# Peptides against a protein of PDB entry 2AUS: the designs that were tried, part 202

Target 1, 323 residues: chain A of PDB entry 2AUS
Amino acid sequence: ADIKREVIVKDDKAETNPKWGFPPDKRPIELHIQYGVINLDKPPGPTSHEVVAWIKRILNLEKAGHGGTLDPKVSGVLPVALERATRVVQALLPAGKEYVALMHLHGDVPEDKIRAVMKEFEGEIIQRPPLRSAVKRRLRTRKVYYIEILEIDGRDVLFRVGVEAGTYIRSLIHHIGLALGVGAHMAELRRTRSGPFKEDETLVTLHDLVDYYHFWKEDGIEEYIRKAIQPMEKAVEHLPKIWIKDSAVAAVAHGANLTVPGIVKLNAGIKKGDLVAIMTLKDELVALGKAMMSTQEMIERSKGIAVDVEKVFMPRDWYPKLW

## One batch from the design tools (peptide; made by RFdiffusion4, then SolubleMPNN)

Design b2_p24_5_s3
Fold by OpenDDE base, seed 3:
Structure b2_p24_5_s3 (fold): chain B 323 residues (1-323), chain A 24 residues (1-24)
Amino acid sequence: as target 1 above (323 residues)
Amino acid sequence: MEELRRRNEELERKLKLALEKLEK
């Protein structure tokens, strides 16, 4: 999933005015929060909605949203988009996920057999969503990208698993248990990755947020809260990108579709219908939209609608109207 | 395995501390 997308340049002479916009690294703290995403280490116990409500209370926010539900008992990486960035979570919902899972077997199985059978679950699997899911209970295929066994202790199996969005690890473990002939259940689950968000130095707890907000409001120290919040642009790193001229930014920020003449550079491999991020030449997120052309069509054509703009994030006043 | 369990327990402990601080 970490394949660097090639960048194709259409206009090598395109410059950007340094006075326009607010690059992700140069936002004042209030603006950084308004366009922020927290890489939250969700504790086990609370729902994802309760945790989002607590973040709103801790940081005195009107709006926030999460990048994909974790069940109450599941810990780990929960991206929480703040305020004006709230809708960026739509880019994270379809993103791949990684988990560390503890599976408990209901009988004794030789380690060699455990390893062999679990390896067979790499690839496409058929799942039925659980009764409590918001998803229609239809049989569906899901991709298991990889399974890495970390530890085997008798009937306990710790493993890392990379999966397509909406793969149920509980159901995977149930099917592994059936294939082993003894049955199994999920004892513990932690999400270690959600698209571009992973377990790294950006991962913060609710306790960290309480302390860091206090340091800012009471002591005037912005450093900690600034570091605890990622720019919203982080939430689109996994998407194909299209970079646009300064003269096109304000039109897109007003909800106009992106036309081919506005494109400066773009990622290779965009297909019609793909979700794409429209970026400034300063790597600011302008909007999310649906590609109406392939990369090749956007290169070859001189005119036409390249992207149907669905969600605007850029304020209308960051760039001047040049139309 | 013990690392995962310990990490989850520590997150639950930190959550309690965070809520106690938020209620003051």
Scores: peptide ipSAE 0.423, ipTM 0.914, DockQ to the pose 0.911
Fold by OpenDDE base, seed 1:
Structure b2_p24_5_s3 (fold): chain B 323 residues (1-323), chain A 24 residues (1-24)
Amino acid sequence: as target 1 above (323 residues)
Amino acid sequence: MEELRRRNEELERKLKLALEKLEK
């Protein structure tokens, strides 16, 4: 998620009209909520769906969705997209995750052996999805990006782990326990990162949301609820971006595919088939789509479909129709 | 290790308070 992507400019003379659209930092509070994502600190106990239902009740919302299920007993970072932003969660489902896990060993193991064996689980691992998962129970490879041991106390091992989306930490701990020869189970689990969402100043509780909504509705103070909600553009920060001309925005907002002439600038390293964010020159999210060309093809070609538009977010009226 | 447990317990406490406020 922290990969600084190079930006390639195709049209250095392209200007944007300041009267069109609503940049993320200039949305009225009601519009900010309609295009918002909460970095929720999910409590242990409730399901991710119950927590989303409570957020809708607290904030008086019709729609909301979460950026990837946490088990009932798992706490921490749960992105919750609101109202018109609800479907931005599709950008977060494939995003990398970080956890802090407490593993309990079923026997005594020397610390040096624990450290050595856990390091062998960095890289590609083979997993079978658990019975409760809606995912087909076939063996599949997943990436463990890193394992950082934080604390070892006898049979208890606290560690940080970065993983590919849909890696099961409970299964990882089971296999570590087998490799250690004593067995192990997951005692505690917290998610500390989901793509661009992490443990930072934007992390809020359900209790914070109750109080902040009250301050807005009863006391007229919008500052707290405004800060508690991130713009939907935050949920696509980890994606490769394509910035488009003002003249192309309304067509894409009506569901037209992005053609090469509409591109002003783009990130390097886009491949055919990648999920990409289509942005205005004011960094507003227009749509998500599938790249039909590489970055290089989008630079070299004068025409053709660059992005197959899968989901529009921008209203049709924010930019004028110029076709 | 104890910090993780304490943090989870505090989140459970805050959840209870949030639900009590939402039911009023």
Scores: peptide ipSAE 0.438, ipTM 0.919, DockQ to the pose 0.877
Fold by OpenDDE base, seed 5:
Structure b2_p24_5_s3 (fold): chain B 323 residues (1-323), chain A 24 residues (1-24)
Amino acid sequence: as target 1 above (323 residues)
Amino acid sequence: MEELRRRNEELERKLKLALEKLEK
């Protein structure tokens, strides 16, 4: 998620009309909610679906969706996209995750050996998905980006782990236990990051949401509920971006594919087939789509389909039709 | 280690309070 992407400018003279659209920081509260994402601190106990149902009840919403299932017993960062933003969760599903895990060893192991073996699990690991997962139970490789041991107390090992999406921490701990020769199980698990969403000042509880919604509806105080909801654009911060001309926005908002002439600036390192966010010059999310060209091809070519638009978020009337 | 456990227990307590407020 923290990959600094270079921005390549194609049109340095492109301007945007300040009267068009609704920048993420300037949305009225009702519109902010319609295009919002909550960084929820999911409690242990409930399913991710039950928690989403409660959020819909608390906030009087028709639709919501979560940015990647947490098991019932797992706490922590669960992005919940609201109403018109519900489908932005598709950008979060493939995003890297961080967890803090408590591993319990089934035998005594010297601390030096624990540290040495756990370091060997950084990199590529082979996993089989659990039976309960919707994923086919084929062996697959997953990346462990880092393992940071936080605390060792006898047979208890607290560690932070950064992983590729769909890495099973329970399975990782099982394999670490096997490599240590004593066996191990996952005692506790908390997700501390899901792509751009992390443990920060934006992390809120269900209880916070109940109180903040009450303050808004009964006391007329919107500040708390406004801060508790992030703009949907937060959910795409980790994606490569393409910024488009004002004249291209309405066409893309109507579901037209993005063509090369509409591009003002773009991130470096886009490959054909990448999921990309199409943005206005005011950093409003227009759509998600599949790159049909590399960054280099989008720079060098004068015409052609740059992005196959898969999901539009922006309303059709925020920008005028200029075609 | 205790911090993680205490944090989870506090989230469970807050969940209970939230549900009690929603049932009024």
Scores: peptide ipSAE 0.434, ipTM 0.917, DockQ to the pose 0.876
Fold by OpenDDE base, seed 2:
Structure b2_p24_5_s3 (fold): chain B 323 residues (1-323), chain A 24 residues (1-24)
Amino acid sequence: as target 1 above (323 residues)
Amino acid sequence: MEELRRRNEELERKLKLALEKLEK
């Protein structure tokens, strides 16, 4: 998520009408909620689904969805997309995750050996999904991006780990324990990051949401609930982006594929088949789609389908129909 | 290690308070 992507400008003269759309920072509170994502600090105990149900009750919402299941006992960063933004979670499911884990060893191991063995688990690992996963129980590779040992106290090892989506930390700890020769189990787990969502000032509790909604509804104070909800565009910050002309926005908002003439600027390094975010020149999310061209092809070609539009978010009426 | 435990306990406490407020 932290990789700054180069922006290639295709049309440096393209302007946007300030009267069209609703930039993420200019949405009325009701509209902000309708296109919102909460960076929730999920408590241990409840399922991710129970927590989403409570958020819907607290905020009087019809729909919400989460950006990747946390087990009941696991706390921390759970992005919850609201109402019209609910399907933005599809951008978060494949995103990298970070955890802080407490591993308990079943025997004594010298710290030097712990550090050496845990470093060997950086890179590609082979995992079998747990029985409770919706995923077929086939062996699969996953990437461990980094392991940072935070603290070692006898048989207890606290570590930070960055992983590919769908890496099972419990399974990682089991394999580390086997490699150490003594066995190990996961004592505690907290998710500290899910793509662009991390432990920062945007992280809120269910209790915060209860109070902030009350301040809005009873006291007329919007500030707290506005700050507690991120714009849906936050949920796509880690994706490669394509910015489009005002004249192309309404067509894409109607579900038309993005064609090359509609592109104003784009990120470098887009490959055919990548999930991309289609943005307005005001950084509004129009749609998610599959790249049908590379960045280079989108620059060099004068015509053709650049993006197969899979999911529209923007309402059809925010921009005028110009075709 | 103790910080992680303390944070989880605080979240459980806040969850209880949130649920109590939702039942009113």
Scores: peptide ipSAE 0.438, ipTM 0.918, DockQ to the pose 0.923

Design b2_p24_5_s4
Fold by OpenDDE base, seed 3:
Structure b2_p24_5_s4 (fold): chain B 323 residues (1-323), chain A 24 residues (1-24)
Amino acid sequence: as target 1 above (323 residues)
Amino acid sequence: MAELRARNEELQRLLKLALEKLEE
């Protein structure tokens, strides 16, 4: 998520009309909520679905969706996309995750051996989804990006782990326990990152949301609820981006595929088949789509379908129809 | 370790308070 993507400019003369659209920082509070994502600190106990239902009740919303299920006992970062932004969670499902886990060993193991064995689990691992998972129980590889041991106290091992989406930390801990020869189980788990969402000043509790909504509705103070909700554009920060001309925005907002002439600038390293975010020159999310060309092909070609538009977010009337 | 547990306990406390406020 922290890899800075190079930006290649295709049209350095392209300008944007300041009267068109609603940049993320200029949305009225109601519109900000309609296109919002909450960086929720999910409490342990409830399901991710129960928490989403409570958010809908707290904020008087018709629709919301979460950016990747946390088990009931797991706390921490749960992105919750609101109303018109609900489907932006599709961008977060494939995103990398970070956790802090407490592993309890079922026997005594020297600290040096714990450290050595846990380091061997960095890289590719083979996992089978647990029985309780809705995912087909086929063996699959998953990448462990890093393991950082934070604390060892006898049989208790606290560690930070960065993983590919859909890596089961419970299964990882089970395999570590087997490799140590004593067995282990997951005592505690907290998600500390989900793509661009992390433990920072944007992390809010359900209690914060209750209070902040009350301050807005009863006291007329919108500041707190505004800060508690991130613009939907936050949920696509980790994706490769394509920025388009003002004249192309309305067509894409109507569900037309993005053609090469509409591109102003784009990230390097886009491959055919990648999920990409189509942005305005004001960094508004227009749509998500599948790249039909590489970055290089989008630069070299004068025509053709660059992106197959899969999901539109921007309203059709924010930019004028210029065709 | 104590910090993780304390944070989870606090989140449980705050959840209870949030649910109580939603019933008012």
Scores: peptide ipSAE 0.497, ipTM 0.934, DockQ to the pose 0.871; fails the geometry check
Fold by OpenDDE base, seed 4:
Structure b2_p24_5_s4 (fold): chain B 323 residues (1-323), chain A 24 residues (1-24)
Amino acid sequence: as target 1 above (323 residues)
Amino acid sequence: MAELRARNEELQRLLKLALEKLEE
């Protein structure tokens, strides 16, 4: 989950003008909200869409989107991208997820057998999407990165599970129950991680948002609402990054593809077809795009399209046109 | 196990309170 990506420097002399742009930590509160993502603790009961609608109402927003649906009964980490950041959720959809699940067994099984069988479900599993899924019901492989049993109490098994995006924990529990020979169902489910968003000090409730917005609007206290909203750059921390010259920023912000000469530094291990974040030297998100070259090709080549820019986030005027 | 249940119950309580405040 915390893949430390090596940074390869292509141009060690490249500097950035401190007067250009708005680094994440220097955004005025209104701008911070416009480019924000909330790490919401979704309550059980409402749909993810209902929760997004409430956030829009609470914070007086025109647009928002979530970083991957939680079922109504599922609680926990729901990243909600705000306003101009709304489309950053595309970076979170493919991100790994962690859950804490309560599995109820339909019969008595020795703990040693429970532990042994659950360990066999680490790795690649074959799943069929449920009928309610907007995804075509084709068989698909998903990765279970890890299963950690937290507690066993008779027929109740509490476990932590790290999974590839779009892994159905309900289906996993069903298959574990079949493998145990007694059957099982999902009693409770909480998402504890969605990519870079986890259960930490940034996790906030809808109630927190109501209070914090009130403190800002009525009392002039912006500190709470500022802390409750993460910069959109948080939502791309898990992606491979390409840092570009100040002279390339305006062109990319206008929707031009990133060419190799614009690259200052980049993460190792980028493959052709990867989703990448294009960053300024001040760690501002300019755009998301598809890598058209590997890291190695971006180093070795002097010219060509490095990234096909799919979604621009940065306003066109934050950096001057230097062409 | 009890912690997970308690957390979910508290989140439901806080949701109700948040919605009540949003209607004021």
Scores: peptide ipSAE 0.499, ipTM 0.935, DockQ to the pose 0.869
Fold by OpenDDE base, seed 5:
Structure b2_p24_5_s4 (fold): chain B 323 residues (1-323), chain A 24 residues (1-24)
Amino acid sequence: as target 1 above (323 residues)
Amino acid sequence: MAELRARNEELQRLLKLALEKLEE
């Protein structure tokens, strides 16, 4: 998520009309909620679905969705997209995750051996999805980006781990335990990151949401609930972006594919088949789509379909039809 | 280690309080 993608400017003279659209920082509170994502600190105990149901009840919402299931016993970062933003969670599914895990060893192992063996699990690992997963139980490779041991206390090992989406930390700990020769289990797990969502000032509890909603509805104070909800654009920060002309926004908002002439600027390193975010010049999310060209092709070509638009988020009336 | 446990316990406490408030 933190990879600063180079921005290539195709049209340096393109301007945007300040009267059109609703930039993420300038949405009325009701509109902000409709296009919002909560960085929820999920408590241990409830399912992710129960938590989403409670959020809908607390905030009086019809629709919400979460950015990747946390098991009941797992706490921490659960992005919950609201109302019209609900579908943005699909951008978070493929995003990398970070966890803090407590592993309990079933025997005594020298600290040096623990450190050495855990270091060997950085890189590609083979996993089988657990029985409770909706995913077919096929062996699959996953990347462990890093393992950082935070604390070792006898048989207890606290560590931070960055992983590819759909890596099972419980399975990782099981394999580490096997490699150590004593066995191990996951005692505790907390997710500290889900793509662009992390443990920061935006992390809120269900209790915070109850209080903040009350302050808004009963006391007329919208500040707290406004801060508790992130704009949906936060949920696509980790994606490669394509910024489009004002004249192209309405067409894309109507479900038209993005053509090359509509591009003002774009991130480097887009490949054909990548999920991309189509943005206005005011950094409003118009749509998600599949890149039909590389960045280089989008620069070099004068025409053609750049993005196959899959999911429109922007209302059709935020920008005028200029065709 | 103690911090992780304490955080999880606090989240459970806050969940209980949130649910109690939601039922009022």
Scores: peptide ipSAE 0.495, ipTM 0.934, DockQ to the pose 0.917
Fold by OpenDDE base, seed 2:
Structure b2_p24_5_s4 (fold): chain B 323 residues (1-323), chain A 24 residues (1-24)
Amino acid sequence: as target 1 above (323 residues)
Amino acid sequence: MAELRARNEELQRLLKLALEKLEE
């Protein structure tokens, strides 16, 4: 998620009208909520669905969705997209995850052996999804980006792990335990990162949301609830971006595919088939789509479909129709 | 290790408090 993407400018003279749209930092509070994502600290106990239901109740929302299920016993970072932003969670599903896990070993193992074996689990691993997963129980390869041992206390091993989406930490711990020869189980698990969402000042509890909503509705203080909700654009920070002309925004907002002439600037390294975020020059999310060209093709070509628009987020009236 | 457990316990406490406030 922290990959700095180079920005290539195609049109250095392109300007944007400051009167059009609603930049993420300039949305009225009601609109900010409608296009919001909460970085929720999910408590252990409830399901991710129960927590989303409570958020809808707390904030008087009709619709919300989460950016990747946490098991009931798992705490930590659960992005919850609100109302019109609900569909943005699809950008978060494939995003990398980080966890802090407590592994309990079923026998005594020397610390040097623990460290050596756990290091071998960095890279590609073969996993079988657990029985309770909605995913077909097929063997699949997953990437473990890193394992950092934080603490070893006898049979208890606390570690940080960065993983590809859909890596099961419980299964990882089971396999580590087998490799150590003594067996192991997951005692505790917390998610510390989900793509661009991490443990930072934006992380809020359900209790925070209750209080902050009350302060807004009863006391007229919007600052707390505004801070507790991130703009939906946060949920696409990890995606490659294409920035478009004001004249192209309304067409894309109506579901038209993005053509090459509409591109002002774009990230390097876009491949055909990549999920990309289409942005205004004010960094507003217009739509998500599938790249039909590489970055290089989008630079070299004068015409053609650059992005197949799959999901529109921006209302049709934020920018004028200029076609 | 103790910090992780304490954080989880606090989140459970805060959940209970939040639910109580919602029933109010």
Scores: peptide ipSAE 0.502, ipTM 0.935, DockQ to the pose 0.876

